# Peptides against a protein of PDB entry 8YVU: the designs that were tried, part 19

Target 1, 39 residues: chain A of PDB entry 8YVU
Amino acid sequence: PQLCYILDAILFLYGIVLTLLYCRLKIQVRKAAITSYEK
Target 2, 160 residues: chain B of PDB entry 8YVU
Amino acid sequence: TWLTVLKKEQEFLGVTQILTAMICLCFGTVVCSVLDISHIEGDIFSSFKAGYPFWGAIFFSISGMLSIISERRNATYLVRGSLGANTASSIAGGTGITILIINLKKSLAYIHIHSCQKFFETKCFMASFSTEIVVMMLFLTILGLGSAVSLTICGAGEEL

## One batch from the design tools (peptide; aimed at target 1 T19 R30)

Design b2_p13_5_s3 (made by RFdiffusion4, then SolubleMPNN; from b2_p13_5, 9 letters changed)
Fold by OpenDDE base, seed 5:
Structure b2_p13_5_s3 (fold): chain B 39 residues (1-39), chain C 160 residues (1-160), chain D 39 residues (1-39), chain A 13 residues (1-13)
Amino acid sequence: as target 1 above (39 residues)
Amino acid sequence: as target 2 above (160 residues)
Amino acid sequence: as target 1 above (39 residues)
Amino acid sequence: DEILELAEEMAKL
């Protein structure tokens, strides 16, 4: 059971990091779309 | 386009593969240090007896390192070498998954047969521990295989 | 203990899905960058 | 940190 909780913690952290990276990338896409629309 | 994306992420995939390999090696070492697998009755640790954590980790580590080197140097011979290593790593990963699944089935069967209600029984504890370790190793192996296959596809795409 | 394994499976699946979404988004960013460069 | 740095380098490209 302790090992399972450790794995859960690692996977959870991984999920958070990926979510943050995804959000940053999504913001970049939005900024690029806005700049292309103003041209 | 997909091949181009994978090529740009090759270094990341290689690093992930090395990390996975290191984790597998660490787990293997810890298990070998804490448990004398030779004295454990049954096939609960069949994957460990086969040495999978060791050779699997080595294959993944080599594949990851070669992938990183191939990406950085952009040499044709390194690309071919990386492709070969990644292919070998993919095969090793597939074999490892098969072994781990078999071990998992045996461990689960053992738990069911002994009706392990009391975790304090040494046999039940060992079976549960083995199952947990095997599951962790299975996840790591799947991650390693995914990276190796991705790198193999990238390398194959560059040769075409 | 069974709940922990279920959680591991869910988190693992979530990680895979996020990775795929991240890859798709990264491709979109690249396409947007290429189209902006051709203008 | 290295992954973040790699991502930043890739973003500059």
Scores: peptide ipSAE 0.468, ipTM 0.802, DockQ to the pose 0.086
OpenDDE base, seeds 1, 2, 3, 4: peptide ipSAE 0.480, 0.448, 0.436, 0.455; ipTM 0.803, 0.801, 0.797, 0.807; seeds 1, 2, 4 fail the geometry check

Design b2_p13_5_s4 (made by RFdiffusion4, then SolubleMPNN; from b2_p13_5, 9 letters changed)
Fold by OpenDDE base, seed 5:
Structure b2_p13_5_s4 (fold): chain B 39 residues (1-39), chain C 160 residues (1-160), chain D 39 residues (1-39), chain A 13 residues (1-13)
Amino acid sequence: as target 1 above (39 residues)
Amino acid sequence: as target 2 above (160 residues)
Amino acid sequence: as target 1 above (39 residues)
Amino acid sequence: DEILELVREAAEL
């Protein structure tokens, strides 16, 4: 039971971190697409 | 660049906000239907007594809907309306988090004071249940606040 | 206690979906970088 | 289904 709450906290933190990383990666893809269009 | 990304994700954030609001509302209604909070002794359900699941869900739903509409129609008046709604939702979310944290502290304190070794005691069960529900609502509120703040930043960036 | 496990399941599913999306996006970035290098 | 469609549209952008 206590382990469940700890797991929730870890999974929640992981979800936040992944969301931030996904946003950063999406920005990188867009930047790469723009630079390819200018060449 | 960050603002541009947030703008493109605005619809997703709005949908997430609506979903969060619906879940909060569902939890609120279920708790109110199963438990007569008015007859529960103590402050273990202070967030429910304050009506947070209801008004919080409404604010998040409105904010999400306005965000989606604003993105789809791309009208200046809708952008301003969405910004206002998102700001209100952000404030509501912050208030909700505060209430939930206070409730969580009270529930935890209750569990510690009564040394709830017997889970089957009605008081201990209610305190544990309250704690679980409050934690779930806290997570949902944080998600809703995150979406509302993101949408607010996006809207503010469009006005600049 | 049961609610905690339900939350864990939801968060776990969310984490898996985000991870898959992140991987797909990362592959797209790599492909875009390779195509830009060949031009 | 609507969320999936939204994700698909977001992936196509």
Scores: peptide ipSAE 0.478, ipTM 0.805, DockQ to the pose 0.114
OpenDDE base, seeds 1, 2, 3, 4: peptide ipSAE 0.439, 0.454, 0.445, 0.472; ipTM 0.794, 0.801, 0.802, 0.813; seed 2 fails the geometry check

Design b2_p13_6 (made by RFdiffusion4; failed a check: too like the target's own chain)
Pose (drawn by RFdiffusion4):
Structure b2_p13_6 (pose): chain A 39 residues (1-39), chain B 160 residues (1-160), chain C 29 residues (1-29), chain P 13 residues (1-13)
Amino acid sequence: as target 1 above (39 residues)
Amino acid sequence: as target 2 above (160 residues)
Amino acid sequence: CYILDAILFLYGIVLTLLYCRLKIQVRKA
Amino acid sequence: VLTLLYFTTKKLV
């Protein structure tokens, strides 16, 4: 009954999860590009 | 096979360490700049008053930088420094967890007994704001400490 | 406030859709 | 930041 930031608290978790998943994907793709471009 | 997986998956731990260090500065500066932290009737601030946002800000940052540079450049003396910075950051996070837990204990002792019936917006909106902020910091610090301890136990993997 | 939260509430949907598309594309690669 | 990470990853791919 006192909403706004209670619903806005899980959005910070959503932001953290996405901002870590993109970093992991970028590092993984950079490693795959380095391993595939060597030969 | 846990050592190989932890070794090949290393610099993301440094990414999350440096994300914790960077996001700790914004909260610490805003909270210590918007209002004085020594004239609170409920003495709610028991973590920002102890320097915790500025105690592990350029502390986690250096551990994350060393861990990132470790795979980028395999320096002779950088491997030794990375383990020390990781274990010092594990100790700093261990202390931060218990100071943040006693901050939650005092904030709940303030809001629990006759200070404010039901939710906020009666007399102590700052108390609920500080409680929610410290809970978010505690969760983010747990996330950061788990990766710092995982990197500390992955980095040695050998005698000395 | 509430509507401001709603405007950034669907940004996550599109962001995770493009993230899944990138994942499927990289899996095909 | 999330858009920047998406386009950096997309360019890398």

Design b2_p13_6_s1 (made by RFdiffusion4, then SolubleMPNN; from b2_p13_6, 6 letters changed)
Fold by OpenDDE base, seed 2:
Formats: C-alpha cells, sequence, structure tokens
Structure b2_p13_6_s1 (fold): chain B 39 residues (1-39), chain C 160 residues (1-160), chain D 39 residues (1-39), chain A 13 residues (1-13)
C-alpha cells in the first residue's frame, strides 16, 4: 500500500509536467501558425 | 527556436529514460539486499531471478545517455548511435513487459492458492510485496518503452 | 488499497494519452515550421 | 548526471 501511494505521487507529478509541456507546445504551434499566415 | 524546443523535448525523454533506469536499479538493489531471492521458494520473484531490473535498467540508461549526448553534440554518427540504442531499448522494454506480466500472473496465482486473507502472514506478505514491486516495474518499463519509441521516431525523423 | 491501484491505472492511462498527444503536437509544430520556411 | 538532470529540469521550466 505504501508503494502504491509513492507510485501515485510519481505519476501525478509526471502528469503535471507533461500537461505543462503540452500547453507550452500548443502555444508554440499557435504562434507558428500565426507567423505562417502573416507571410 | 523550434529546433531548440524539439531538442529540449528529446533531452527530457532521455532524462526520463535515465531516471526510469535508475529507479529500476534502485528497486532491484533494494529487493536483492532485503530479500534473498535465490532462497525464496516459488516463482514469485521470477522477473528478479531473470535479472530484468538490472539488464533492463542498463539498456534504458545507455539509451538515455546516448540520446542526450547525441542531442548535445549534434553529430550524425551520434544520432545513428542513439537510434540504435533506442531500438535496442525498445526491444528490451518489450521483453521486460512480457517477463513482468508472467511474473505478475504467477504472483497472483500464488496469492490465490494460499488464500491470502491475512496480510500479516509471511508468505502472503512476500507475495503481496512481490506483486507491488512487479506492478511498479511494469509501469516503469512501459514508461521507458514509450520514451525509447518516442526518441526512435524523433531520431528517424531527423535522419530523413 | 483498491482505490490506490485504480488511481495508478487512471494516472498511467493519462500519462500514455498525454505522451501520444504531445508527440502528435510535436509533429504538427514541425510541419508548421517547414511550411513557414517554404513561404 | 545530477547536473545534467538539473540543467534539463531548468530548461523544461
Amino acid sequence: as target 1 above (39 residues)
Amino acid sequence: as target 2 above (160 residues)
Amino acid sequence: as target 1 above (39 residues)
Amino acid sequence: LLDLLYLEIKQLV
């Protein structure tokens, strides 16, 4: 049971980090699309 | 800027592989230090007896290190080396998943046979502990495989 | 204890899905960058 | 290795 909670904490942290990276990448895609449209 | 972002992402995946490898090694070492697996009756620790935490961790560590080095040096030969290492790590990960699934089935069967209603019984405790460790290792192996495959795809894309 | 394992499964699935989405988004960023460079 | 990890984390943030 203790190991399960440790795993949950690691997976939760991983999920948060991935979500932040995904959001940042999505913003970059939008910026790239805008730049491409202005050219 | 885009290349820099992609590089950062690849480095992150490489670090994730190294971290996964380190965790696998730590678990393997802890299990080997606390439990004499060779003297434990049954196949509860079959994955550990097969040495998967050790060789699997080594493969993932090498793959992650090569990936990071390849990204830092931006050399074509390193990219190929990283691709090869990632492919090998992916194969190792697949094999590891298979071994871990087999071990998990054996552990669950052991728990069922002994009717482990009481967690405090030594045999049931060992079987439960083994199951928990195997599940953790399975998750880590899947994460490692995912990272290795991702790096392989990225490396293949750079070579084209 | 059962809830912990269920949480692990959900977090694991979430991690896989996010990884796939991140890869797809990365490919889109690359395609957008190539298109922007050709214009 | 720890320094590499720290640098990677810092770049991710």
Scores: peptide ipSAE 0.506, ipTM 0.815, DockQ to the pose 0.124
OpenDDE base, seeds 1, 3, 4, 5: peptide ipSAE 0.493, 0.473, 0.491, 0.486; ipTM 0.804, 0.793, 0.804, 0.798

Design b2_p13_6_s2 (made by RFdiffusion4, then SolubleMPNN; from b2_p13_6, 8 letters changed)
Fold by OpenDDE base, seed 5:
Structure b2_p13_6_s2 (fold): chain B 39 residues (1-39), chain C 160 residues (1-160), chain D 39 residues (1-39), chain A 13 residues (1-13)
Amino acid sequence: as target 1 above (39 residues)
Amino acid sequence: as target 2 above (160 residues)
Amino acid sequence: as target 1 above (39 residues)
Amino acid sequence: LLLELYQEIQRLV
């Protein structure tokens, strides 16, 4: 039972990190698209 | 730029594979240190008896290291070596998953047969603990296999 | 304990999906960067 | 290797 909760914590942290990276990347894509449209 | 990003991805995948391997080794070592698997009745720890945490971790570690080295040195011989190691690691990962699934089935069957209502029974506790460890190892093995396959695809793409 | 394992499975799937989405987004960013460099 | 990984994470962040 305790090991399961540890795994949940690790997977949760991994999910948060990936979500943050995804958000950053999405913002970069949006910025690139805006810059391409102004050109 | 494409090559540089692929290189960074390969390095990351290699590191992830090494970390996965190290975690598997650590868990294997802890289980072996805490539990005398030889005295446990049944095949609940069949994956451990087969030495999967050890050889699987070694294969993943070697594959990851070779991938990182190959990426850094850009030598054709290292690329081929990395591809071979990654392929071997992928096969090892697949085999490991199969063994772990079999172990999970056996552990689950054991839990069902013994009607483990009392967690305090040593046998039920061991079966539950084994199941938890095997599940964790399965997740790690899947991650390792994913990294190895990704590295293999990248290496194959460079040879073409 | 069963809920913990279910959570692990959900988090694992979420991690895989996010990884795939991240890879796709990264490829899109690269394509956008290449197109911006050719202008 | 861990130090390099940490540096790489720091570069990403």
Scores: peptide ipSAE 0.448, ipTM 0.792, DockQ to the pose 0.153
OpenDDE base, seeds 1, 2, 3, 4: peptide ipSAE 0.468, 0.478, 0.436, 0.461; ipTM 0.798, 0.806, 0.784, 0.804; seeds 1, 2, 4 fail the geometry check

Design b2_p13_6_s3 (made by RFdiffusion4, then SolubleMPNN; from b2_p13_6, 8 letters changed)
Fold by OpenDDE base, seed 2:
Structure b2_p13_6_s3 (fold): chain B 39 residues (1-39), chain C 160 residues (1-160), chain D 39 residues (1-39), chain A 13 residues (1-13)
Amino acid sequence: as target 1 above (39 residues)
Amino acid sequence: as target 2 above (160 residues)
Amino acid sequence: as target 1 above (39 residues)
Amino acid sequence: TLLQLYQEIQQLV
């Protein structure tokens, strides 16, 4: 049971990091699309 | 630049792979130090008996190291080497997942057969502990496989 | 303890989905960058 | 170093 909670913590942290990276990447895609449209 | 971002992401994936390998190795060593798996009756620790935590950790470590070195040196021969290592690590990861699933099934079957309602019984405790470790190893192996596949795709894209 | 294992499964699935989405988004960013460079 | 990697990740973010 203790190992399960440790795993939960690791997976939770991983999920948060991935979510932040995904959000940033999405913003970059939008910026790239806007720049491409202006050209 | 986008290339710099991608390179940083590859390094991150490589580090994640190495970290996964190190964790797997640590679990393997801890289990081997605490439990004499060779003397444990049954196939509860079949994945450990197969040596998966050790050879799997080695493959993932080599793959991760090669990926990091390839990115740092930016040499074509290193990129190919990293691609090869990542492919090998992906195969190893797939094999590891299969072994771990088999072990998990055996452990669960053992728990069911012995009607392990009382966690404090030695046999039931061992089976439960094995199950927990196998689940953790399975998650780590899947993460490692994901990283190896991602690195393989990135490396293949750079060669094209 | 059962809740912990369920949480592990959910977090694991979430991690896989996010990884796939991140990969797809990364490919889109690359395509957008290439298109912007060709213009 | 792990710290450099963390900083690079933060820059990527």
Scores: peptide ipSAE 0.451, ipTM 0.798, DockQ to the pose 0.184; fails the geometry check
OpenDDE base, seeds 1, 3, 4, 5: peptide ipSAE 0.396, 0.392, 0.409, 0.400; ipTM 0.774, 0.774, 0.783, 0.778; seeds 1, 3, 4, 5 fail the geometry check

Design b2_p13_6_s4 (made by RFdiffusion4, then SolubleMPNN; from b2_p13_6, 5 letters changed)
Fold by OpenDDE base, seed 2:
Structure b2_p13_6_s4 (fold): chain B 39 residues (1-39), chain C 160 residues (1-160), chain D 39 residues (1-39), chain A 13 residues (1-13)
Amino acid sequence: as target 1 above (39 residues)
Amino acid sequence: as target 2 above (160 residues)
Amino acid sequence: as target 1 above (39 residues)
Amino acid sequence: LLDLLLEETKKLV
């Protein structure tokens, strides 16, 4: 049971990091689309 | 710039693969040090008896190292080598998942047969511990496989 | 103990899905950058 | 590695 909780903590942290990276990438896509539209 | 981003992601995936391999190796070593698997009766540790933590960790480590080296040296032959290593690691990961699923089924069957209501019984404790370790190894193997497949797709895209 | 394993499975599935979505988004960014360079 | 990724991300923005 303790190992399960440790794994949950690691997976949770990984999920948060991936979500932040995904949000940053989505913002980059939006900025690239805006720059392409202004040209 | 895009090639640089892909390269950095390849390095990140390679590092993740090496880390996964090292964790698998560490878990395998700890389990082998704490439990004499050869003297444990039953098929609870069948994945360990097959040596999966060892050879799986080696394959993932080699694949990750080759990916990092290929990115650093920017040589065409290294890209092909990394692609080959990642493909081999993907096959090894798939085989490892199959072995771990079989081991998990055996461990669950063992728990069911012995009606483990008392967690503190030695047999039930060993079965529960084995199940936990197998689940952790399964997750790590799937993560390693995901990394290897991602690196393979990136490498194939660079060759086209 | 069963709840911990269920949580592990959900978090693991979430991690895989996010990784796939991140890869798809990255491919989209790449296609947008290539299209912008050709113009 | 994370710092390098952050720096490259800043260059792309």
Scores: peptide ipSAE 0.472, ipTM 0.802, DockQ to the pose 0.218
OpenDDE base, seeds 1, 3, 4, 5: peptide ipSAE 0.451, 0.472, 0.464, 0.450; ipTM 0.795, 0.798, 0.798, 0.795; seeds 3, 5 fail the geometry check

Design b2_p13_7 (made by RFdiffusion4)
Pose (drawn by RFdiffusion4):
Structure b2_p13_7 (pose): chain A 39 residues (1-39), chain B 160 residues (1-160), chain C 29 residues (1-29), chain P 13 residues (1-13)
Amino acid sequence: as target 1 above (39 residues)
Amino acid sequence: as target 2 above (160 residues)
Amino acid sequence: CYILDAILFLYGIVLTLLYCRLKIQVRKA
Amino acid sequence: LVVIFIILLILIS
């Protein structure tokens, strides 16, 4: 009954999860590009 | 096979360490700049007053920089420094967890007894704001400490 | 406030959809 | 958070 930031609290978790998943994907793709471009 | 998986998956732990160090500065500067932290009637601030946002800000940052540079450049003396920075950050997080827990204990002791019936917006909006902020910081510090301990245990993997 | 939260509430949907598309594309690669 | 995320993408690239 006192909403706004209570609903906005889980959005910060949503932001953290996405900002970490993109970093893991970028590092993984960079490693895959390095391993595939060597030969 | 744990050691190999932890070794090949290393620099993302430095990414989340540096993300924690960077997001700790913003909170610390905003909270320490908007209002004085020594004239609170409920003495709510028991973590920002102890320097915790500025105690592990350029502390996690150096551990994350060393861990990132470790796979980028395999320096002779950088490997030794990376383990020390990781274990010092593990100790700093261990202290930060218990100081943040006693901050939650005091904030709940303030808001629990006759200070404010039901939710906020009666007399102490700052108390609920500080409680939510410290809870978010505690969760983000748990996330960061878990990765710091995982990197500390992964880095040795050998005698000395 | 509430509407401001709603404007950034669907940004996550599109961001996760593009993230899944990138994942499927990289899996194909 | 978005600004820090852009810095991290540059850093890891």

Design b2_p13_7_s1 (made by RFdiffusion4, then SolubleMPNN; from b2_p13_7, 6 letters changed)
Fold by OpenDDE base, seed 2:
Structure b2_p13_7_s1 (fold): chain B 39 residues (1-39), chain C 160 residues (1-160), chain D 39 residues (1-39), chain A 13 residues (1-13)
Amino acid sequence: as target 1 above (39 residues)
Amino acid sequence: as target 2 above (160 residues)
Amino acid sequence: as target 1 above (39 residues)
Amino acid sequence: LLEILKKLLELIS
């Protein structure tokens, strides 16, 4: 059971990091689309 | 630039792969140090007897290192080498998943046969511990495989 | 103990889905950048 | 390793 909780913590942290990276990538896509539209 | 972002992402995947490999190696070493697998009767630790934590960790570590080096030196031969290493790591990951699934089935069967209602019994404790370790290794292997496949796709895209 | 394993499975599935979505988004960004460069 | 960590930190920040 203790090992399960450690795994949960690692997976949770990984999920948070991936979510942040996904949000940043989405913002970059939006910026690129806006720049392309202005040209 | 977009190329810089892609390089950073590839390096991140490489670092993740190395980290996964290191964790697998650490778990393998700890299990081998705490439990003498060679003297344990049964097939509860079949994945450990096959040496998967060791060779799997080595393959993932090499793949991750090659990916990082390829991004740093920006050489065509290193890109091909990284692609080859990632492909090999993906194959190794698939084999590891198969072995771990077989081990998991054996461990679950062992728990079912012995009707482990009391967690403090030595045999039931070992079976439960083995199951937990196998599940963790399975998750890490799938994460490593995902990283290796992602790096392979990125490398293939750069060659085209 | 069963709740911990269920949580592990959910977090693991979430991690896989996020990884796939991140890869798809990355491919979209790359295609957008190539299209912008050709113009 | 430190450079990789710095790059990871830059990626996160």
Scores: peptide ipSAE 0.480, ipTM 0.812, DockQ to the pose 0.155
OpenDDE base, seeds 1, 3, 4, 5: peptide ipSAE 0.459, 0.447, 0.460, 0.451; ipTM 0.801, 0.790, 0.798, 0.798

Design b2_p13_7_s2 (made by RFdiffusion4, then SolubleMPNN; from b2_p13_7, 6 letters changed)
Fold by OpenDDE base, seed 4:
Structure b2_p13_7_s2 (fold): chain B 39 residues (1-39), chain C 160 residues (1-160), chain D 39 residues (1-39), chain A 13 residues (1-13)
Amino acid sequence: as target 1 above (39 residues)
Amino acid sequence: as target 2 above (160 residues)
Amino acid sequence: as target 1 above (39 residues)
Amino acid sequence: LLSILQQLLELIS
């Protein structure tokens, strides 16, 4: 049971990191799209 | 900018592989140190007996390191080397997943056969613990495989 | 303990989905960059 | 996060 909680914590942290990276990537894509539209 | 993003992603994947490898190695070492797998009856720890936490961790570590080095130096020969290593790591990860699934099935079967209603029995506790560890390793292996495959695709894209 | 395993499964699935989405987004950014380079 | 990743990379490297 304690191991399960540790795994949950790791997976949760991983999920947060991936979410942040995804958000950053999404912002970059949006910026690229805007730049392409202005050209 | 895109190359920079790709580079950052490769580095992240490499770090993820290395971390996964280290965690797997640590878990394997801890399990081997705490539990005498050789004395445990049955194939509950078949993945451990096969040495998966060790060689799997090594493959993932090598793949991650090569990916990081390849990304840093941005040399074509390193990219090819990294691609090869990542491919090998992907194969290793797939094999590891297969082994872990088999181990998980055996562990579950063991739990069912012994009717482990009382988790405080040594055998049932060991089987449950093994199952938990195998599940964790399976998750880590899947993550490692995902990163290795991603790096392989990135490397292949750079080579083409 | 059973709740922990369920949480693990959910978090794991979430991680996989995020990884796939991230990969797709990355591919889209690559395609956009290639298109921009060809122009 | 990128800085942390870089630090981790440096630590692992």
Scores: peptide ipSAE 0.489, ipTM 0.815, DockQ to the pose 0.155
OpenDDE base, seeds 1, 2, 3, 5: peptide ipSAE 0.478, 0.484, 0.482, 0.487; ipTM 0.801, 0.808, 0.806, 0.811; seed 3 fails the geometry check

Design b2_p13_7_s3 (made by RFdiffusion4, then SolubleMPNN; from b2_p13_7, 6 letters changed)
Fold by OpenDDE base, seed 2:
Structure b2_p13_7_s3 (fold): chain B 39 residues (1-39), chain C 160 residues (1-160), chain D 39 residues (1-39), chain A 13 residues (1-13)
Amino acid sequence: as target 1 above (39 residues)
Amino acid sequence: as target 2 above (160 residues)
Amino acid sequence: as target 1 above (39 residues)
Amino acid sequence: LLEISKLLLELIS
């Protein structure tokens, strides 16, 4: 049971990191699209 | 630039693969140090007897390292080498998942047969611990396989 | 204890889905960058 | 390990 909680913590942290990276990438895509539209 | 972002993402995947490999290796070494697998009755630790945590960790580590080196040096031969290593790691990961699933089934069957109502019984505790470790290794192996496949696709995309 | 294992499964599935979405988004960014370079 | 940690920090920042 303790190992299960440790795994939960690791997976939760991994999920948060991936979410942040996904958000950053999405913002970059939006910026690139805006720049392409202005040209 | 977009190329710099892609390189950073590949490095991140490579680091994730190396970390996964290191965690698997650590778990393998801890289990081998704490428990004498040779004296454990049954097939509860069949995956450990097969040495999967060790060779699997080595394959994932090599694949991750080659991916990082290939990205840093930006050499065509290293990209191909990394692609080959990632493919090999993906195959190894698939084999490892199969072995772990078989081990998990055996462990669950053992728990069911012995009707482990008392968690503190030695046999039930060992079976439960083995099941937990196998599940953790299975998750890590799937994550490693995902990273290896992702790196393979990225490498293939760069070659085209 | 059973809830912990269920949570592990959900978090693991979430991690896989996010990884796939991240890869798809990365491919889109790459395609957008190539199109912008050709213009 | 230090290079890996720097890479991780660069990815997070």
Scores: peptide ipSAE 0.489, ipTM 0.814, DockQ to the pose 0.171
OpenDDE base, seeds 1, 3, 4, 5: peptide ipSAE 0.479, 0.462, 0.479, 0.487; ipTM 0.806, 0.791, 0.807, 0.803

Design b2_p13_7_s4 (made by RFdiffusion4, then SolubleMPNN; from b2_p13_7, 6 letters changed)
Fold by OpenDDE base, seed 1:
Formats: C-alpha cells, sequence, structure tokens
Structure b2_p13_7_s4 (fold): chain B 39 residues (1-39), chain C 160 residues (1-160), chain D 39 residues (1-39), chain A 13 residues (1-13)
C-alpha cells in the first residue's frame, strides 16, 4: 500500500514534467511553423 | 515569451480545467451515492461534508468555460471576466487543497489510533477508503489549480 | 488499496500518451527544421 | 466539450 502511494506520487510528477515539456515543444513547433511561413 | 505560450495554450488549459472539474465532480457524486457521509462517525470525510467536490468542480468548470469563451471571442470584457473567474478558481483550489490536507491528516490519525492491522474491519476499511479518495481528489485539485493559475497568468498578461 | 492501483494505471496511461505526443511533436520539429534548411 | 477537444487535437496534429 505505501509503495502504491509512492508510485502515484512519482507518476504524478512525471505527468506534470511531461506536460511542461510538451508545452515547450509545442511552442517550438509553432515558432518553426511561423518561420517557415514567413520565408 | 512565456505569456505568449500561455495565451496559445489558454483553450487547452481551459478544457483541461473543465475535465479535471468533471472528474472531481464524478468522484464526489460517486462517493456521495455509495456512502452516506452524514451518518459516518468522525471527520473522515470532512472534505465531502464541506461539499468541496461540488463547489470546487463548479468553480473550475466556470473558470474553464470562461477561459475558452474569452479566447474564442477575443473581447476585452470577456478577458477581464475570465481573469476574475480564474482568480476565484485559483483561490477555491487552494482552499480545497487545504481542506483535503486536513482531511488526509485526520484520516491518517484515525488509522494510527485504531492500529488498523486488519483491513477488513469496517472502520479501518472506511478510513483507508477515505484516505485513498482524498489523495485522488488532492491530485485532481492540484491539477485544476495549476490550470487555473496558468489561465490567470495568461489573462493578466493580456490585460497588461 | 485498490483505488491506489487504479490511479496508478490511469497515471501510467496518461504518461504513455503524453510521451507519444511528445515524440510526435519532436518529429514535427525535426521535419520543419530540415525543410527550412533545404529551402 | 467534445468538439473543443476535437479542435484541440486538430491543432496539435
Amino acid sequence: as target 1 above (39 residues)
Amino acid sequence: as target 2 above (160 residues)
Amino acid sequence: as target 1 above (39 residues)
Amino acid sequence: LLKILEELLKLIS
């Protein structure tokens, strides 16, 4: 049971980090798309 | 740059907030339907007795909807309204987290006092179940608060 | 205890989905970069 | 809500 809760915490943190990384990557994709459109 | 990013993701954050709110509401309704919280002895379900899953879900849903509408219509008055709603939702989320933490502490204390070695004891089972539900609600509330704060920052950036 | 495991499963699934989306975005960024270099 | 999600998915793709 304790191990399960620890796993939940780790997975939750992982989800948050991945969400942030996804947002950053999406910004990069959008910037690249804008640059390609202006060129 | 960060503000621009948040603006672009405002609708997504709003949808995420609404989804989180709906999940919280679903959990709240399920718990209320399965368990008669009013007849449960002790403060194991204090967060549910306070009605947090309901009003919290409503606040998050309203905030998310306003954020989406504000982004779609691009009206200044809607931006202000969305900012206000997101701020209110952030405050509600913070309050909810506090309530959930208090409930979690009480539940853990109950488990400790009764030395719940046997899971099948009714009181220990209820305390354990409450703890699990509270933890789940806490995670969802943190997610909702994160989205609300992000939307608030986005709205504040648009007003400046 | 059972709810903990259910939450773990949901979070795990969420993590996998986000990872896949992240990979797709990364590929898109790379494709955009290659296209910009060739232009 | 589903329509919004679909639009978001289209924007992401």
Scores: peptide ipSAE 0.473, ipTM 0.803, DockQ to the pose 0.179
OpenDDE base, seeds 2, 3, 4, 5: peptide ipSAE 0.460, 0.457, 0.472, 0.465; ipTM 0.797, 0.791, 0.800, 0.798

